# Peptides against a protein of PDB entry 4AID: the designs that were tried, part 68

Target 1, 242 residues: chain A of PDB entry 4AID
Amino acid sequence: FDIKRKTIEWGGKTLVLETGRIARQADGAVLATMGETVVLATAVFAKSQKPGQDFFPLTVNYQEKTFAAGKIPGGFFKREGRPSEKETLVSRLIDRPIRPLFVKGFKNEVQVVVTVLQHDLENDPDILGMVAASAALCLSGAPFMGPIGAARVGWVDGAYVLNPTLDEMKESKMDLVVAGTADAVMMVESEIQELSEEIVLGGVNFAHQQMQAVIDAIIDLAEHAAKEPFAFEPEDTDAIKA

## One batch from the design tools (peptide; made by RFdiffusion4, then SolubleMPNN)

Design b2_p14_7_s3 (from b2_p14_7, 8 letters changed)
Fold by OpenDDE base, seed 2:
Structure b2_p14_7_s3 (fold): chain B 242 residues (1-242), chain A 14 residues (1-14)
Amino acid sequence: as target 1 above (242 residues)
Amino acid sequence: SRFEELQARILARH
């Protein structure tokens, strides 16, 4: 096994990004760990476009599997065959920031699958799943203009908190999820309790600043472990220069 | 672009 690993301290927690052990048949595969929360992201893309494909066929599927259910809140109540509300929401949180970053004209099927393997009941697998999906895409050789970073920001005791625990989030006046590139915020999702716009905007900026370490970690992992770039000529070359 | 930068770094590894 050619295992590559990047480890960083991030918001007072150890983030580990690993590739080369699991799902080696995928184009990209990343095992991401924060605390004892563990996710597997896989990226697979078709090497040709389907005849008559008129849209970009990106599918993002976040899943909390039954084998992890013993550590996932409510995991015993998973109905087979339908995503939970959380799985649906997190799939969208991952999809939203990554979809615009594919090279224009690329209409090969892309499937991103994020599977929660373990949950520690402290670290939410959604942010970790976003990071892992970004990393898996960067490793895949797909024409993806990533990486993205992601962060959750809380507002606890009059301060910003990076990736608050599920318990800290109960005391938080803000649940702010941000995703972005090094240069731009791509997505904001927020639930806010009686906070000024100034504090919220400051939270977005804080998130974007804090995710840079994750972006750099994904780049470093990709420099050592990414597959050869898929030979693709984009229809719009100007989108690559931005 | 970040894609081109990443591609260039990947290619420079080989």
Scores: peptide ipSAE 0.078, ipTM 0.760, DockQ to the pose 0.525
Fold by OpenDDE base, seed 4:
Parts: sequence; C-alpha cells; structure tokens
Structure b2_p14_7_s3 (fold): chain B 242 residues (1-242), chain A 14 residues (1-14)
Amino acid sequence: as target 1 above (242 residues)
Amino acid sequence: SRFEELQARILARH
C-alpha cells in the first residue's frame, strides 16, 4: 500500500491527513483525524460532461454513519436514506466554499462524500470534513482551484479559540466557521452572543490565518499523492455568457 | 497562482 500521510499540530491538536489506504477507487480519498474524530472524504468526478448539461453538477454529501452513532452526540439512529438537518447543514458548509473554486465551464459531475467514521465527543467532524473534502479534491485531479482551509473560532474568556471542543463551545460566545483559500475568505457562518462586529471580524481574520497551516498540509500531501490533473479546456462559448 | 504552482509540481512528478 502506498500510504501518504501528513501530520501537523493545529490548535494544540494533531491533525492527520492520510491517503492510499482506503477508498482507492475514488479519484481522491482522504482519511482525516483530529483527536479521535475520524472522517473519510472521497471525491469522484465524471470524465465527460453529460449532453445538454447546463449547470455544474456538484453534489456534496456529509454523512454520519450508524457505526459511528454510538459516539455521535444525540445518538439517534439516522435511518439510511434521508439526510438529517445536521447532515444537510454540514453538506452546505462544505459545498459553499468549494463550488466557486471549480474552473468555469467545468460541468462534469462531481461527487464529494464525507463520512464520519469515529467521533470523540470533543472534536466536531464538520471542520474536519471540510478539510478532508478539500484534500480529497486536491488529490483527485479535478479542476479544483483549492485547497481550502477551514476553522471554527470560539470566543472564550475574552480570547479567540481555534476549533474549540464541544465542552469549550458551551462557554463560547461565538461559533464562527470560516473557510477560505490561501488568499481569500470564501465562506463565513456565524452564531454570536452579544459580541461586537470588531471581535467577529477579528475572528474571521484569526480563522483565515490559522487555516494556512492546513492549506500548506494539503498542498504537501498533494505534492506527494495527487493524481495527474484532468485535462480540461473550457469551451470558448461558456466564457461569453458571464 | 499557488494552484498553478501546485499543478505544475504535480505534473512534474508524473
């Protein structure tokens, strides 16, 4: 097995990005671990466009599988087949920052699947899922102008906290999820309790700064494990309709 | 761009 692994310290936790052991049939596949939370991201893309395809057919699916359910807060056996509200929300959190980063005119079907394999009850799989999805896309050869990083920022005892634990989040006045490239913030989602706009904006900047280590880790992994880039030239006709 | 540099490094490996 040609297993490639990148390990970094990130927010006082070990982040591990691994490829080559699991889901080898995918275009990209990354096993990401933070603490004892483990997610598998897979990226698959069609090698041709469907006739008459007029939109970019990206599907992002975040899933919390039953085998992890014994360690998922709320413990409800999610019936196979319909995403929960949480799964729908996290799927959107992953979708939002990645969708704009595909090459314009690319209308091949892309499927990103993030599966929670283990949950430690401390580290939320959503941020880890965003990171893993980004890494899987960068490994896939798809025309994805990533990587993205992602971070959650809390505000605890008058300070920013990178990727607060579920217990630290109980004391946090902010749940700020940020995703971005090296150069730009692509997405912000925030729930705040009586904080100034200055603190929130500072949190966005903090998140964007702290995610650079993740972006660099994905790049390092991709340098060693990415597939050859898919040869895609946009048809000149799609450039005129923007 | 950083992406173009990454793509160039990936291509140079194959």
Scores: peptide ipSAE 0.219, ipTM 0.841, DockQ to the pose 0.673
Fold by OpenDDE base, seed 5:
Structure b2_p14_7_s3 (fold): chain B 242 residues (1-242), chain A 14 residues (1-14)
Amino acid sequence: as target 1 above (242 residues)
Amino acid sequence: SRFEELQARILARH
C-alpha cells in the first residue's frame, strides 16, 4: 500500500489528509480527519463522454451514513434512501465551488461522494467534506482546476473564530462558510445575526486567508499522490456553429 | 510544483 499523508495544524486542530489506504478503485480518494471527525471523499470520472451529452454531468453526494448507532447526531431514524436536509445542503456547498473549476467542454460524468465515517460532535464534517472532496478531485486526474479550500468562520466574543466547534457555534453571531481557490473566493454561504457588512466581509477575507494552508496541503499531497492528468481535448464546439 | 505542472498541462489543452 502506498499511503500518502499530509498533516497540518489548522485553526488549532490537526487536519490529516490521507490517500492510498481505502477506496483505491476510485480515481481519487481521500480520508480526511479533523479532531475525531472523519470523512471519506471519492472522485470518479468517466473516461468518455456519453453520446448526446449537452451539459457537464457533475454529481456531488454528501452522506452521513450511520456506521455505528450512537456516533452520528440524529442517527436513530434516517430512513434509508432520502438525503436529509443537511446532506442536501452540504452536497450543494461542495458542488457550488468545484463545478466552475472544471475545464470548459469537459462533459464526462463526474461523481464526488463524501461519506462521514465518524463524527466527534465538535467538528462539523461539512468543511472537512469540502476539503476532502477538493483533495480527491486533485488526486483523480480529472480536469479540475483546483484545489479549493474551505473554512467556517464564527463571530464569538467580538472576534473571528476559524472552524468553531458546534458548541462555540451556539455562541456565534455568524455562521459563514467560504470556499475558494488560492486566487479567488468561489462561494459564500452565511447566516448572520445583527452584524455589520464590514464584519461579514472581514470574515470572508479571514476565511480565504486561513484556507490557504489547506490549499497548500492539498497541493503537497497531490504532488506526491496525484494521478497523471486525464488526456482530454475539448471538441471545438465552435466548429459546429459554422 | 509538480501539481502546478500537471495543471499547466491540462490548461495547455485549451
Scores: peptide ipSAE 0.107, ipTM 0.756, DockQ to the pose 0.147
Fold by OpenDDE base, seed 1:
Structure b2_p14_7_s3 (fold): chain B 242 residues (1-242), chain A 14 residues (1-14)
Amino acid sequence: as target 1 above (242 residues)
Amino acid sequence: SRFEELQARILARH
């Protein structure tokens, strides 16, 4: 196995991005670990557009499998076949920042699947899933203009906390999820309790600063393990209007 | 972007 691994310290935790061991049939596949939380992201894309495809057919599926049910709260009653509310929400959190980063005019089918393999009950797999999905797309050769980073920011004891534990989040006055590129914030989702707009905006900036280390880690992994870019020339739609 | 530069470098190695 040609296993490539990037390890960084991030918010006082070890983040590991690994490729080459699992899901080799995917265009991109990343095993991401933070603490003892483990996710697998896979990216697969079609090498041609379907006839009459008018929209970009991106599907994102975040799933917490029953194999992790011994470590996932509420995992004992996952009815096969319907995503939970959390799985639906996190799938959207991943979709929102990545969708606009595909090359304009690319309408080949893209499927991103994020699977929670292990949960430590401290590190939420949603942020890790966002990071892993970004990394898998960057490795895939798809015309994706990422990477994105992601971060959760809490407000505990009058300070910002990067990726608070599930226990620290009980004391947090903010649940702020941010995703972005090196240059821009792409997505913000926030639940806030009695905080000023200044603190919230400061939290977005803090998240965007802290995610740069993740973006750099994805780039470093991709430098060593990415597939060749898929040859895609966008149809010059402006030439048809002249 | 840094990623466009990365993609260009990957292509240049092949």
Scores: peptide ipSAE 0.033, ipTM 0.711, DockQ to the pose 0.788

Design b2_p14_7_s4 (from b2_p14_7, 6 letters changed)
Fold by OpenDDE base, seed 2:
Structure b2_p14_7_s4 (fold): chain B 242 residues (1-242), chain A 14 residues (1-14)
Amino acid sequence: as target 1 above (242 residues)
Amino acid sequence: SKFEELMEKIKKRH
């Protein structure tokens, strides 16, 4: 087993990104851990485009499985087959920042699946899922212009808090989720209680700064564990405008 | 780009 692992301290928590132990049939697979929250991200992409494919067929599926439900609040009664509101939301949170980062003209089917394996009731698996999905794509060889990082920012006692716990979030005046590359913010999602635009903007900047360590960790993991890049040359669509 | 740098490093590893 060629297991590669990257470990960083991030927001006072240990983030572990691991590949090579499980889901080896995927193009990329990352087991990500923060505290005792554990997610598996897998990336799979088709090696050819389907005939008549006119759009980029990216599917992102975040799932909190019933085997993790003993630790997931309300998880005990998850009916198979219908995404929860949370699963739907987090799938979109992962999709939004990654979709623009695929090479233009790539229309091969891409499936990203994030599965929550364990929840600690402190660390939300959404941020971890975003990070793991980014890492899995970077390992896959897909023409993905990542990595992305992600961060949640709270505002507690007049300060920014990186990835607040579920308990700290009860006291937070801000739930700000940011995803971005090293160079750009790609997505912001925010729930804010009576905070100035200045504080919110400062939160976005704080998130983007704090996610750099994660981006660097994904890059380092990919340098050691990524598959050979898929040979994809975009059809020169600019030649049709001449 | 960071991606190009990453891809170049990956290519050098293989």
Scores: peptide ipSAE 0.017, ipTM 0.541, DockQ to the pose 0.659
Fold by OpenDDE base, seed 1:
Structure b2_p14_7_s4 (fold): chain B 242 residues (1-242), chain A 14 residues (1-14)
Amino acid sequence: as target 1 above (242 residues)
Amino acid sequence: SKFEELMEKIKKRH
């Protein structure tokens, strides 16, 4: 197996991005690990547009599988076939920042699947899933103008905390999820308790700054493992100026 | 972006 791996220190935790071991039939596949939380992201895209396709058919599916249920809080009650509220929410958190980064006019079907394989009960798989999905798309050869990074920011004892543990989050006055590119914030989702706008904006900036190490790690992995870019020419020349 | 530049470099190697 030609396994490529990138490892970084990120918020006092080891982030590992790996490709080439699992899901090699996908266009892109990344095994991402933070602590003992493990996710698999796969990206698959159609090599042609369907006749009469008028919208971009992107599907994002985040899943916490029953085989990981012994390591996932509440996993024992997963009825086969229906997404939980969490799975639906995280699927949207991944979709929102990646959707606008596809080349305008690209209308081939794209499927991103994020599967939680292990949960350590400290590191939430959502942020790791966002990072893994970004990496899988960058490896795929799809016309995706990523990578995105992602970060969760807490506010504990009057300070920002990058990717706080589930236990630290109980003491946090902020649950701020940010996703973005090197140059832009693409998505913010926040739950806030009695904090000033200044602290929240500072949290967005902190998240965007801290995710640059992840963006650079995805770029480094892609340099070593990305597939040949899919040859796509947009019909409208106005799309090339973005 | 740095990634776009990387993708262009990958295209030139094939």
Scores: peptide ipSAE 0.014, ipTM 0.488, DockQ to the pose 0.751
Fold by OpenDDE base, seed 4:
Structure b2_p14_7_s4 (fold): chain B 242 residues (1-242), chain A 14 residues (1-14)
Amino acid sequence: as target 1 above (242 residues)
Amino acid sequence: SKFEELMEKIKKRH
């Protein structure tokens, strides 16, 4: 097995990105670990466009499977076959920042699946899932203009906290999720309790700064483990709408 | 773009 692994310290926690052990049949596959929370992201893309495909067919599916349900709050109540409200929300959080980063005119089917394998009850798998999905896409050879990073920012005791634990989040006045490239913020979602716009904007900037280490880690992993880029030439007519 | 640079780096290693 040719296993490639990148390890970084991130927000006082060890982030591990691993490829080559699991899901080798995918175009890209990344096992991401933070604390004892573990997610598997897989990226698969069609090598041709379907006839008459008018839109970019990207599907993102975040799922927390029954085998992890004993470690996931509320996981015991997950019905097979329909995404929970959380799974639907996190699937959108992953979709939103990645969708704009595909090359214009690319209308091949893309499927990103993020599976929670383990939950430590401290580290939420959503941020880890965003990072893993980004890494899996960068490894896949799909025409994806990533990587993205992601971060959650809390506001605890008058300070920003990177990726607060579930316990730290109980004391946080902010739940700010940011995703972006090295150069731009692509997505912001926030739940805020009585904080100034200045603190919130500062939180976005803090998140964007802190995610650079993750972006660099994905780049380093991709430099050692990415597949050859898929040869895609957009039709000239789609390039003019840029 | 950093992605183009990444893709160029990947292409140069293969």
Scores: peptide ipSAE 0.014, ipTM 0.505, DockQ to the pose 0.628
Fold by OpenDDE base, seed 5:
Structure b2_p14_7_s4 (fold): chain B 242 residues (1-242), chain A 14 residues (1-14)
Amino acid sequence: as target 1 above (242 residues)
Amino acid sequence: SKFEELMEKIKKRH
């Protein structure tokens, strides 16, 4: 097996991005680990557009499977067949920053699936899932203008905390999730308890700075393991307005 | 962009 791995220290934790061991049938597949939380991201894209396809058919599915339910908070109540509120939310958190980064005019079906394989009850798999999805897309050969990074920022004892643990989050006055490229913030979601706009904006900047190490790690992994870019030339849609 | 540079590096390796 041609296994490629990138390991970085990130926010005082070891982040591991691995490809080539599992899900080799996908266009891109990344096993991401932080602490004992483990996610698998897969990216698959159609090699042709469906006849009459008028929109970009991107589907993002984050799932926490029942085999991990003994290690996932609230896992005992997951009725088979419907996404939980968390799964729906995290699927949107991944979708929002990646959707605008596809080449304009690309209307081939794209499926991103993030599966939580293990949860340590300290490291939330949402941020890890965002990072893994970004990495899987960069490896896939799809016309995706990533990578994105992602970070959670807490506000604990008057300081920013990168990717707070679930226990640190109980003391946090901020749950700020940021996703972005090297050059831009693409998405912000926040739950805030009585903090100034200055602290929140400072948190977005802190997140964007801290995610650069992840972006660089995805780039390094892709330089060693990405598939050949899919040959896609967008049709000149400006020629139809003449 | 870093992505364009990455894509150029990937294209040069194939």
Scores: peptide ipSAE 0.015, ipTM 0.515, DockQ to the pose 0.858

Design b2_p14_8_s2 (from b2_p14_8, 10 letters changed)
Fold by OpenDDE base, seed 3:
Structure b2_p14_8_s2 (fold): chain B 242 residues (1-242), chain A 14 residues (1-14)
Amino acid sequence: as target 1 above (242 residues)
Amino acid sequence: SERLREYAARLRAL
C-alpha cells in the first residue's frame, strides 16, 4: 500500500490528509482528520462524455452515516433514503466553490462523495469535508483547477477565531464559511449578529489567509500521490465564433 | 512540485 500523508497545524488543531489506504477504486480518495472528526472524500469521473450531454454533470453528496453516531448520544435513526437538511446544505457548500474550477467544456460525469466516519462533537465535519473533497479532486487527475481551501471564522470576545468548536460557536457573533483558491475567494456563506461590514470583510480576508496552509498541504499531497492528469482537450470555442 | 503548478498555470493559460 503506497500511503501518503500530510500533517499540518491549523488553527491550533492537527489536520491530517491521507491517501492510498481506502477507496482505491475511486479516481481520488482522501481520509481527512481534525481532532477526532474523520471524513472520507472520494472523487470519480467518467472517462468519456455521454452523447448529447449539454451541461457539466457534477454531483456532490455529503453524508453523515448513522454508524458515526456510535459516539453521539441520542439515536436519530436517519432513514436510509433522504439527505438531512444539514447534508443537503453541506453538499451545496462543497459544490459551490468547486464547480467553477473545472476546465470549460469538460462535460464528463463527476461524482464527489464525502462520508463522515467519525464525529468528535467539537469539530464540525463540513469544513473538513470541503478540504477533503478538494484534495480528492486534486489527486483524481480530473481537469480541476484547484485546490480550494476552506475555513470557518467566528467572532468571539472581539477577535477572529479559525474553525471554532461547536461550543465556541454558541458564543460567536459570526458564522462565516469561506472557500477559495490561493488567488481568489470562490464562496462566502455567513450568518452574522450585529457586526460591522468592516469586521465581516476582515473575516473573509482572515479566512483566505488561514486557508493557504491547507491549499499548500493539498498541493504537497498531490505532488506525491496525484494520478496523471486526464488527457482532456477543450473544444476550441474560438472556432464557433468564426 | 513545479510540475503541478506549471500544469495549473498551463491550464489557466488555455
Scores: peptide ipSAE 0.018, ipTM 0.557, DockQ to the pose 0.212; fails the geometry check
Fold by OpenDDE base, seed 5:
Structure b2_p14_8_s2 (fold): chain B 242 residues (1-242), chain A 14 residues (1-14)
Amino acid sequence: as target 1 above (242 residues)
Amino acid sequence: SERLREYAARLRAL
């Protein structure tokens, strides 16, 4: 087993990105840990396009499915039911920034699955899931122009807080989720209580700055652990309009 | 750092 691990300090917490232990059948697989919150991201892509595929078939599924009683808050048997509101929202938060970063003309099926394995009740698995999904895609060999980083920013006691705990978030006047590349902000989602646009824009900039350490960590992991890039040449779509 | 960035840059140039 060739297990590769990257560990960084991020917002006063240890972030661990690990590959090679589990889900080896995926194109990319990353176990991400922050505190005692643990997520598994897997990326799988088809090696051919389906006949008549007109759009890019990306599916992102975030899941907080009950592993054993006591490791996930709310551990009553959620039967194989409709995704929760949270699972649906987080799936979209992951989808939004990654979808534009695939090579134009790539229409092979891509599936990203993020599974929460453990939750510490302090560190929300959503940001960790975004980071893990980015890392899994970068490892996969898919024509993905990542990595993305992600960060949550709070506003507590008149200051920005990187990835506030669930308890700190109760005191926060801002829930700002940002995802981006090294060069660009790709997605912003925000819930704000009576804050100026200046504070919010400052929060986006703070998030983008703070996520660079994560982007660099994903790059370092991928340099060591990424599969060979999938040989994809986009068909010249201008030749179909002639 | 360079190989993935170069690969990303190469894919952006496509």
Scores: peptide ipSAE 0.020, ipTM 0.582, DockQ to the pose 0.231; fails the geometry check
Fold by OpenDDE base, seed 1:
Structure b2_p14_8_s2 (fold): chain B 242 residues (1-242), chain A 14 residues (1-14)
Amino acid sequence: as target 1 above (242 residues)
Amino acid sequence: SERLREYAARLRAL
């Protein structure tokens, strides 16, 4: 296998982005690891638009499969069929920042699937899933104007903490998830306990600064492993309004 | 959530 890997230190943890091992039939496929949490992101896109397609058909599906159930508390009875509340929320967290970054007029079907393969009970796979989805899209050749980075920010003992563990999050007064590009914040989601707006805004800035190393790591991986860009010419719909 | 969406929109306009 031609396995390409990028490794960085990120928030005192090793982040690994790997491609070429599994899911090689996808347009993009990334294994992302942080601690012992492992996710697979796959991106697949249609090479043509469906007749009469009037909207951009992006589907994002985050899944915590039962194969990780040896390490996921309560995993013995995920009935096949309906996403959990968490899986639905994380699918939206991934969708929100990536959807605006597709080239305007692109209406080919895009499917992003994030599968949790392993959970260490310390590192939440949601942030890792956002990063992996971004990387898989950048590798795919789809007309995606990423990468995005993502970060979780906690507030523990009067300081910002990047990607706090599940145990550190019990002591945190903030659960702040941020996603963005190099230049812009695309999405913020937050749960906050009695913190000033200044601390929250500082947390968004901290997240955006800390995600740059991830953005750079995705770019470096893409320079080595991306497919050729899909030739897409947007219909000049502005010429029909004259 | 709404106020933070407005802030994220301001950060996109910088």
Scores: peptide ipSAE 0.017, ipTM 0.604, DockQ to the pose 0.030
Fold by OpenDDE base, seed 2:
Formats: structure tokens, C-alpha cells, sequence
Structure b2_p14_8_s2 (fold): chain B 242 residues (1-242), chain A 14 residues (1-14)
């Protein structure tokens, strides 16, 4: 198999992005690892628009399957068939920053699936899932204007912490999730305990700076492993308003 | 390599 891998040090942890081993039937597929947390992101897109499709049919599904090899926090058989609250929230965290980055007028069905394969109980698979989804889309050939990066920022002992562990997060006064492109912040979600606006804004800036290494890693992986861009020309819909 | 950078650059210019 032609396996391409990018490895970087990121927030004192090794981030690995791999393609070409698993889910090769997808348009894009990335196995992402941080610590012993492992996620598989797959991107699949339709090669034609459905007749009468009026909206962009993007679906994002983050899932923590009970069959994941390793420790999953909470150890109980998730009933097959309903996303947990966490899975629903993380699916939205992935959807929000990627949805605006598709070429305007593209209305082919796009499915992004992020599956947690392993969890180390230290590294949350949500940020890793965001990164993996971005990478899978960049590899797919879909008309996606990514990559996005993502980062979680904590505030521990009066300092910013990149991607705090689940244990460090218990001491954090901030849970700040940021996603963005190289040039722009696309999404912010935050839970904050009695911090100044200055510290929060500084956290957003810190996140955006720290995610550049991930963006660059996705670009480098895509340079070596991306499919040819899907030939899509948006119909000039502005010509009908004249 | 060059084509993907040029594509990314063209897509940033739209």
C-alpha cells in the first residue's frame, strides 16, 4: 500500500496524520493519532448533484463506537442507534468551520465521518477529529477551501495550555475550542470561569497561532497524497440576477 | 506539488 504519513510535535505531543492504510474506498481517509488516542476520518462526496437539490447536503458524523480498541471513558454499552450528546456536539464542532469553506454552488452530497478507534483517557478525540476531518477533506479532491486547524486552549496556573489533558482540564479556568484557516478564525466555542476578555481573546489568538503547525502538516500530507481536484465549475448564478 | 499550491492560491484569490 502507498502509505503517506506526516508527524509533528504539537503542544508537547506527537501528532501523526496517516493515509493509504484504512478506508481507501473513501475519497479521503485519514488516520490521526495523538498519544494513544486514534481517530479515523473519512470524506466521501457524490460526483453529481441530485436533481432538485436546493441546499448543500453536508453531513458530519462524529462517533465514539463501543467497539473502539482501547479504553473509552464510561465503559458502558452505548445502545446502537442514537448519537450521545457529546457525539452530537462534536459533530457540530466539526461541521461549523468546514461548511463555509466549500465552493459556493457545490451541492453534491458530502459525508464526513469521524470514528474514534482508540482513546488514551488523556487526549480528547474531538480536536483530533476536527484535524482528521480537515485532512480527509483536503485529500478527497472535494472543492473544499481548507485546511482548517483546530486547538483547545486551557488556562492553568495563569498560563495558556495547548490541548490540555482531560486531567489538566479539571484545573483549567477555560475550555476554549478554536478552529480556523491559516488566515482566519472560523469558529470559537468557550466555557470560561471568571476570566477577563483580554485573557479570552489572547486564548483565541494563541489557538490560531498554535494550529498553524497542524495546517502546515495537512498541506504537506496533501501535497503527497491528495487526489486530483474534482472538476467543479460553479454555475455563474449571479448572471441570472441581471 | 506546484499545481496544488497554485490551486490553493487561486482558491484564496476567489
Amino acid sequence: as target 1 above (242 residues)
Amino acid sequence: SERLREYAARLRAL
Scores: peptide ipSAE 0.018, ipTM 0.557, DockQ to the pose 0.296

